# Designs tried in a protein design run: peptides against a protein of PDB entry 7AE7. Part 297

Target 1, 321 residues: chain A of PDB entry 7AE7
Amino acid sequence: KVYKDLREFLEVLEQEGQLIRVKEEVNPEPDIAAAGRAAANLGKNQPAVFFEKIKGYKYSVVTNVHGSWQNHALMLGLDKNTSTKDQFYELNRRWDKFPVPPNVVKREAAPCKENVIDKDINLFEILPLYRINEQDGGFYISKASVVTADPEYPDDFNKLNVGTYRIQVKDRDRVGIQALAMHDIAVQLEKAEAENKPLPIAITIGNNPLVTFMASTPVGYNQNEYEFVGALQDGVPMDIVKSDLYDHLYVPAGSEVVLEGHIIPRVRTVEGPFGEFPGSYSGARLQCEVKIDRITHRTNPIFENLYLGIPWTEIDYLMAL

## One batch from the design tools (peptide; made by RFdiffusion4, then SolubleMPNN)

Design b2_p29_7_s4 (from b2_p29_7, 14 letters changed)
Fold by OpenDDE base, seed 5:
Structure b2_p29_7_s4 (fold): chain B 321 residues (1-321), chain A 29 residues (1-29)
Amino acid sequence: as target 1 above (321 residues)
Amino acid sequence: MLGEEGKKREEEVRKRYEEDLKSREEPEV
């Protein structure tokens, strides 16, 4: 099975018993994090948790999508009971199919373009934001696939980077991003900041599960994560679409939400603390700031967010592959 | 530590998951 978007994957998770649907209205805090912990603490066969109704918000949240070996097997289109060993074998077999170039779809064919917000941007109207951990210094977007390009080589598709970074919501239209020196985005940002230019960025939320997986998987700076997604789809290209603001940025066609904007050059703002691990908070740091200039989103967008609880957490599964 | 509401919600999710698993083991009549 190949998935065009998060929704097709959530349908399979639900069919396979690997998704819990919470139909009653929940409080964003503490209920979302509590339910994610409950799911993760089942010890095996940990399901995704889908919240249909969130008090004070219009849209849904899903957590723990990658939170088990069963969910990872299903992501690969394997039987949910496929052993970790056989999953790794299949990943390695498919990895050798790289590159599988993506299919560039027209704007009109991309579900992520169904709705546009280009004025009065308010992230709280689109994303059911909550604190992932009780002591978090704010709201985090922890499972976004962030698209950036090399500002010296904007037309080089092999230098288009899709990565996962810690993103703290700062204001209605601003987020902090943790671009560490070991991340490909930091190389691109350094080049932009050397010229005192903004770095174009697209923060994509709620993707095909293999996009999220590849965005969390280190690849070479001159390797495109979308071409690996096609390889991991056993040679089936993924669908991408051009961003609205930037000719050289391509986003997953099926993204639930796309935040288009720019990293403000040479600006650093306080980010954190964040509970990366239970009982371990990373201190507050000065991080980059992104201005959101445009949002595109699917109708009734699903906010996919990472569950961070007691190990094994969703991040541990994402990093273990 | 999770508040009382958080613990209650954890138990509700756990219970639903266990019920959903059992319901799938029951043959569709």
Scores: peptide ipSAE 0.053, ipTM 0.592, DockQ to the pose 0.014
Fold by OpenDDE base, seed 4:
Structure b2_p29_7_s4 (fold): chain B 321 residues (1-321), chain A 29 residues (1-29)
Amino acid sequence: as target 1 above (321 residues)
Amino acid sequence: MLGEEGKKREEEVRKRYEEDLKSREEPEV
């Protein structure tokens, strides 16, 4: 099975008994994190948790989507009981199919383009934001696939980077992003900042689960994560669409939310603290700031966010493959 | 046993994670 979007994957997870649907209204805090912990603490067959109703918000949240070996098997379109060994074997077999170039779809065919916000941007109207940990210094978008390009080679599709980075919400139209020196985005940002230019960015939320997986998987600077997604789809291309603001940025056609904007050159603002493990916080740091200039989103967008807690959590599964 | 490419990828992920952790422990002054 190949998935066009998060919704097709959530449907399969639900059919396979790997998704819990919470239909009652929950408080964003602590209920989302508490239910995520409960799901992770099952020790095996850890389900995704889908919250239909969140107090004070219009839209839904899903967490723990990659939270088990069963969910990883299903992500690969395998039987949920496929052994970790056989998942790795199949993953490696498919990896050798790289590159599988994506299909560029028309704007009108891309579900992520159903709605547009280009004025009075307020992230809190689109995303049910909550603290993952009680002591977090703010609201985090922890499972976004962030799209950037090389500013010297913007038309080189092989240098298009799709990565996962820690993103703190700073204001209704501002986010902080942790771009560490080892990340491909940091190389691209350094080039933009050398010229005191903004770096174009698209922050994509609620994707095809293989996009999220590949955005968390290291690849070469001259390798495109979307071409690996096609390889991991056993040679079926994924669908991408041009961003609205930038001709050189492409986003997953099925993204639930796309935040288009720019990294402000040579600006650093306080980010954190963030709880990476129970009782362990990364310190507050000076990180890059993104201005959000446009949002595109599906109707009734699902906010996919990471559950963080005691290993093995979703992040451990994403990094262990 | 992971294939050679699977092991290489696992080592690359681990290295990236270890470098990320180090960068978190050493605040850029």
Scores: peptide ipSAE 0.011, ipTM 0.339, DockQ to the pose 0.021; fails the geometry check
Fold by OpenDDE base, seed 3:
Structure b2_p29_7_s4 (fold): chain B 321 residues (1-321), chain A 29 residues (1-29)
Amino acid sequence: as target 1 above (321 residues)
Amino acid sequence: MLGEEGKKREEEVRKRYEEDLKSREEPEV
């Protein structure tokens, strides 16, 4: 089975008994993190947790989407009871199908374009933000697939990068992003900052689970993550759409939320702390700052966010493949 | 509707959630 978006995957997770739906209104803190921990601590068959109602917010949250081997099997469109060995075998078999070029769909056909916000940007109106860990220095977006390109070769589709980065909300229209030197985004940012230019960026939230998987998987600088998604879909192309602000950036057509903007050149602001590991907080650091200039989103957008806690967490499953 | 197995799992998560909340309210002695 191939999924167009997060919603089709969540439907399958629910059908397979791998999603729990919390229908009662929850407090953002500590209820979301506590329920995510409870789900992860089941030791086997860890479900996604979908929160329909969050106090003070309009929209829903889902967490622990990749939080089990059963969810990984379903992500690959396999039986939920497929062994880890058989999942790895099938993953490797499909990887050899690279490249599978994506389909570029029209703007009118892309669900991520259903709504537009281009004035009075307020991330808190669109995303039910909460602290993942009690001691976090703010609200984090932890499962975004971040789209950037090489500023010297913006039309080279093979240099289009889709990566996962730690993103702290700084203001209504600003986020801090951790661009580590080992990430392709750091190379692209260095080129932009050398010329004192902004780096165009699209931060995509709530994607097809294979997009999120590939955004968390290191690939070569001249390899496109969307072409790997098509390979992992057993040769079925994924659907992408042009961003609204940038002709050279393409986003998943089915994204729940797309934050379009730019990394401000040569600006560094305090970010953190964040609980990356149980009992260890990364200290406050100087990180890049993104200005959000436009939001596109699906009607009733689902905020997909990472569950962090004691191993085995969702991040451990994402990194184990 | 979740089958009997799905309901059992929902109850297990709810129980673990309640246990986790209680463990946070217990002061580290």
Scores: peptide ipSAE 0.107, ipTM 0.671, DockQ to the pose 0.019; fails the geometry check
Fold by OpenDDE base, seed 1:
Structure b2_p29_7_s4 (fold): chain B 321 residues (1-321), chain A 29 residues (1-29)
Amino acid sequence: as target 1 above (321 residues)
Amino acid sequence: MLGEEGKKREEEVRKRYEEDLKSREEPEV
């Protein structure tokens, strides 16, 4: 089975008993993180948790989408009870299908383009933001697939990077991004900053689960994560659409929310602390600042965010390669 | 450590999950 978007995956998770739907209004803190921990504590069959109603927000949150071996099997379109061994076998078999080029769809065919915000941008109106951990220095977007390109080779699709980075919300229209020197985005940013130019960026939230998976999987600088998604879909191309602001950036057609903007050149702001692991916080760091210039989103967008529980955490499943 | 409200929510989610699982295992009679 192949999924076009997060919604098709959540439907399957719900059918398979791998989604808990919380219909009552919850407080963003501490209820979301608490409920995620509860789901993780259910043992091996750790479900996703879908919060329909968050106090003070209009839209929903889903957490722990990748938070179990069952969810991982279902992501691969396998039976939920597929052994970890067989999942890895199938993953490796599909990996050899790389590259599988994505389909570029028209803007009008892309669900992520249903709504546009280009003025008075306020991330808090679109995303039910909450602190993942009690001691977090702010609100984090932790499961975004961040799209950037090489500013020297903007037309080289093989240099299009889709990565997962720690993103802290700084203001209504600004986020901090952790671009470590080992990340492809850091190479691209260095090139842009050398010329004192903004780096174009699209921060995509609520994707096809294989996009989120590949964005969390290290690949070569000249390898496109979307072409791996097609490989992991057993040779079925994924659908991408051109960003609204940038001709060279492509986003998943089914993204729940797309934050388009730019990394401000040579600006560094304090980011953190963040609870990367249960009971451990990364210190505050100077990180890049992104200005959000445009938002596109699906109607009633689902905010997919990371769940951090006791190991096995959702991140452990995303990084289990 | 989860606050008292956090523990309540954990229990609510656990209970709901158990109810949802039971509802799927119980054939519609």
Scores: peptide ipSAE 0.027, ipTM 0.549, DockQ to the pose 0.014

Design b2_p29_8_s1 (from b2_p29_8, 14 letters changed)
Fold by OpenDDE base, seed 1:
Structure b2_p29_8_s1 (fold): chain B 321 residues (1-321), chain A 29 residues (1-29)
Amino acid sequence: as target 1 above (321 residues)
Amino acid sequence: SIEEGIKEIEEENKKRVAEAEEAFLASQL
């Protein structure tokens, strides 16, 4: 099975008994985190948790999408009871199919383009934001696939980077991003900042689960994560579309939300603290700032966010293979 | 209203961000 988007994956998770729906209105804090922890404690088969109604918000939240070996097997289009060994074997077999070039679809064929916001941008109107941990310095977007390119080689598709980064919401149209020196985005930003130019960015939320997986998987600087997604789809290309602001940035056609903007050159602002692990907080740091200039989103967008809980976090499953 | 609730959450976030910034700056002195 191959998934076009998050919605097709969530449908399969629900059919397989790997999705819990919370139909009652919940408070963003502490109910989302509490319900996620409660679901994770129900056994070895941690389901995704879908919150249909969030108090004070218009849209829904889903968490723990990758938070089990069963969900990971289903992501690969395997039987949910496939052993971790067989999942690893199949992942490696498919990895050797790289590169599988994506399909570039037209704007009118891309679900992420159903709605556009280009004025009076407010992230809180689109994303049901909450603190993942009680002591977090603010709201985080923790499962975004962030698209950037090499500013010296913007037309080199092999240098297009899709990565996962810690993103704090700083204002209605600004986010802080943790771009560590070991990440390809930091190399690209260094080049832009040397010329005092903005770095174009697209922050994509609620993707095909293999996009989220590959965005969390280190690849070579001259390797495109979308071509690995096609490999992991057993040779089926994924669908991408041009961003609205930048001809050289491509986003997943099925993204629930796309935040298009730029990293402000040579600006650093305080980001954090954030509880990356249960009971462990990364302190506040000076980090990059992104200005959001445009939003595109699906109708009734689903905010996919990271589950952080005990005994295991969702990130443990994203990094385990 | 949803609009009022969003506005309240925005202001709460601004407050938290400002508090974290102040705490960080104080730790660098």
Scores: peptide ipSAE 0.530, ipTM 0.925, DockQ to the pose 0.831
Fold by OpenDDE base, seed 3:
Structure b2_p29_8_s1 (fold): chain B 321 residues (1-321), chain A 29 residues (1-29)
Amino acid sequence: as target 1 above (321 residues)
Amino acid sequence: SIEEGIKEIEEENKKRVAEAEEAFLASQL
């Protein structure tokens, strides 16, 4: 089975008994994190948790989408009871299908383009933000697939990078991003900053689960994550669409939210602290700042965010492969 | 209202960011 978007995957998770739907209004803090911890205590078959109503917000949150081996099997379109060994075998078999080029769809065919905000941008109106950890220095977007390109070779699709980075919300239209030197985004940013130019960026939220998986999986600088998504879909191309602001950036056609903007050149502001693991905090540091210039989103967008469970985090499943 | 709730959470976020900035600056001295 292949999924077009997060919604098709959530439907399957619910059908397979791997999603809990919370229909009553919850407080963003502490209820989301508390419900997460409670779901983690259900053992190895940890479900995703979908919050339909969040106090003070218009839209929904989903957590723990990748938080179990059952969810991982379903992501690959396998039976939920497929052994970890057989999941690895199938993943490796499909990996050999690389490259599978994506299908570029028309703007009118892309669900992520249903709504546009290009003035008076306020992230808090679109994303039901909350602290993941009690001691976090603010609100984080922790499961975004971030799209950037090589500013020297913007038309080289093989250099288009889709990565996962820690993103702190700083203001209505500004986010801090942790771009470490080992990440492809840091190479691209260095080239832009050498010329004192902004780096174009698209921060995509609520994707096809294989996009999120590949964005967390290291690949070569000249390898496109979307072409691996097609391989992991057993040779079925994924759908991408051109960004609104940039001709050279492509985003998943089914993204729930797309934040389009730029990394401000040679600006560094304090980001953090953030609890990456229970009881472990990455301290505050000077990090890059992104200006958000445009938002596109699906009607009733779902905010997919990281689940920090005990004893295993969702990160442990995303990095275990 | 939703608008009031959004404003409150924006103000909370700004406060937390400022506290983190102050703590960071103090750690560099």
Scores: peptide ipSAE 0.534, ipTM 0.924, DockQ to the pose 0.851
Fold by OpenDDE base, seed 5:
Structure b2_p29_8_s1 (fold): chain B 321 residues (1-321), chain A 29 residues (1-29)
Amino acid sequence: as target 1 above (321 residues)
Amino acid sequence: SIEEGIKEIEEENKKRVAEAEEAFLASQL
């Protein structure tokens, strides 16, 4: 099976018994993190956890979407009981189909464009933000697929980067992003900052599960993650749409939320503390600052966020393939 | 002390987490 968006995947997870639906109103803290831990302890199959109602927020949260080998099998459209060996074999077989170019859809055909916010931006009105760990120094967006381009070659689609980065909410319309030297975004940012120019950015949340997987998978600087998504869909192209602010940025057509903005050149702010693992906090680091200039979102957007469990985190599954 | 206040918050948070985990488990049974 191929999925157009997160919602089609969540439906399959629920049908396969790999999603727990929490229908009761929860507090964002500590109930989301506690329910995630409790669900992880219910058995060998760590399900996704979908929270329908969060006190003080309008929208839902889903966690642990990639948090098991069963969910990874289903992501590939395989039987949930497919062995890790057979999943790896099938992933490699499909990888050889690269490149599979995406379909560029019209704005009117893209679900991520259903609603627009271009003034009085407040991230807390769109995202049910919570601390994943009690000692976290702020709210994190940890499963975003971040889209940037090469400022020297903005029209080169092969240099369009889709990556996963640690994002801390700083204000109603500002986020910090950790762009390390090992990330392709750091190369692009260095070029922009050399000229004291902003770097255009689109932060996409709640995607097709293969987009999130590929955004977490290292690829070559001249390889497009969307063309790998098409390969992993066994040769079925994914749907992308042009961003609203930038002609050279393309986002997944089915994204739940798209934050469009720019990295402010040569500005660095303090990040953290952040719990990278349960019981381990990273020290304060300097991060880049992003100004959010426009939001597009689906009606009733689902906030997909990372689950940090013991002994295996969702990150461990995203990095293990 | 600041250290005593942090410990009190940590103990209160541990209690709230345990209660929330128990409540979730009870809702799934």
Scores: peptide ipSAE 0.013, ipTM 0.309, DockQ to the pose 0.026
Fold by OpenDDE base, seed 4:
Structure b2_p29_8_s1 (fold): chain B 321 residues (1-321), chain A 29 residues (1-29)
Amino acid sequence: as target 1 above (321 residues)
Amino acid sequence: SIEEGIKEIEEENKKRVAEAEEAFLASQL
């Protein structure tokens, strides 16, 4: 089984008994985190948790999408009871298929382009934002696949980076992004900032689960994560679409929300604190700031966000391979 | 209303960001 988008994956998770649907209105805090903890207490087979109604918001939230070995097996299109060993074997077998170039679809064929917001941008109208941890210094987008390119080689598709970075919401149309020196985005940003130029960025939310997996997996600077997604789809190309603002940035065609904008050159603002692990908080630090210039989104967009459960976090499953 | 809830969340977010900024600045003195 191959998934075009998050929705196809959530449907399979629900069919396989790996998704809990909460139909009653919940408070963003503490109910989202509390329900995730309750789901974690169901044992090793932790389901995703889908919240249909969030008080104060229009749209839904899903958490813990990658939060179990069963969900990971299903992501690979395997039986949910496939052993971790057999999942690893299959992943390695598929990895050797790299590169599998993506299909570039037309704008009108891309679900992420169903709606456009190009003025009066307010992230709170699109994303049901909540505090993940009690001591978080703000609202985080923790499971985005962030697309950037090399500003010196913008047309080199092999240098297109799709990574996962911690993103704090700073205002209606601004986010802080954690770009560490070891990340490919930091190399690209350094080049842009040397010339005092903005770095084009597309922050994509609610993707094909293999996109999210690959965005969390370190690859070479001259390797495209989308070409690995195609490999992990056993040689089936994924669908991408050109961003609206930038000819050289491509986003997953099925993304629930795409935030298009730029990293403001040579600006640093305070970001954090954030609870990266249960009982462990990263301190506040100076980080980059992104201006959001355009949003495209699916109708009734689903906000996929990270669950930080005890004892196994969703990060543990994303990084365990 | 949804509008009131969004506004409350926006205000809380701005407050938390400002508190984090103040705490960071204080840690640098």
Scores: peptide ipSAE 0.026, ipTM 0.591, DockQ to the pose 0.877

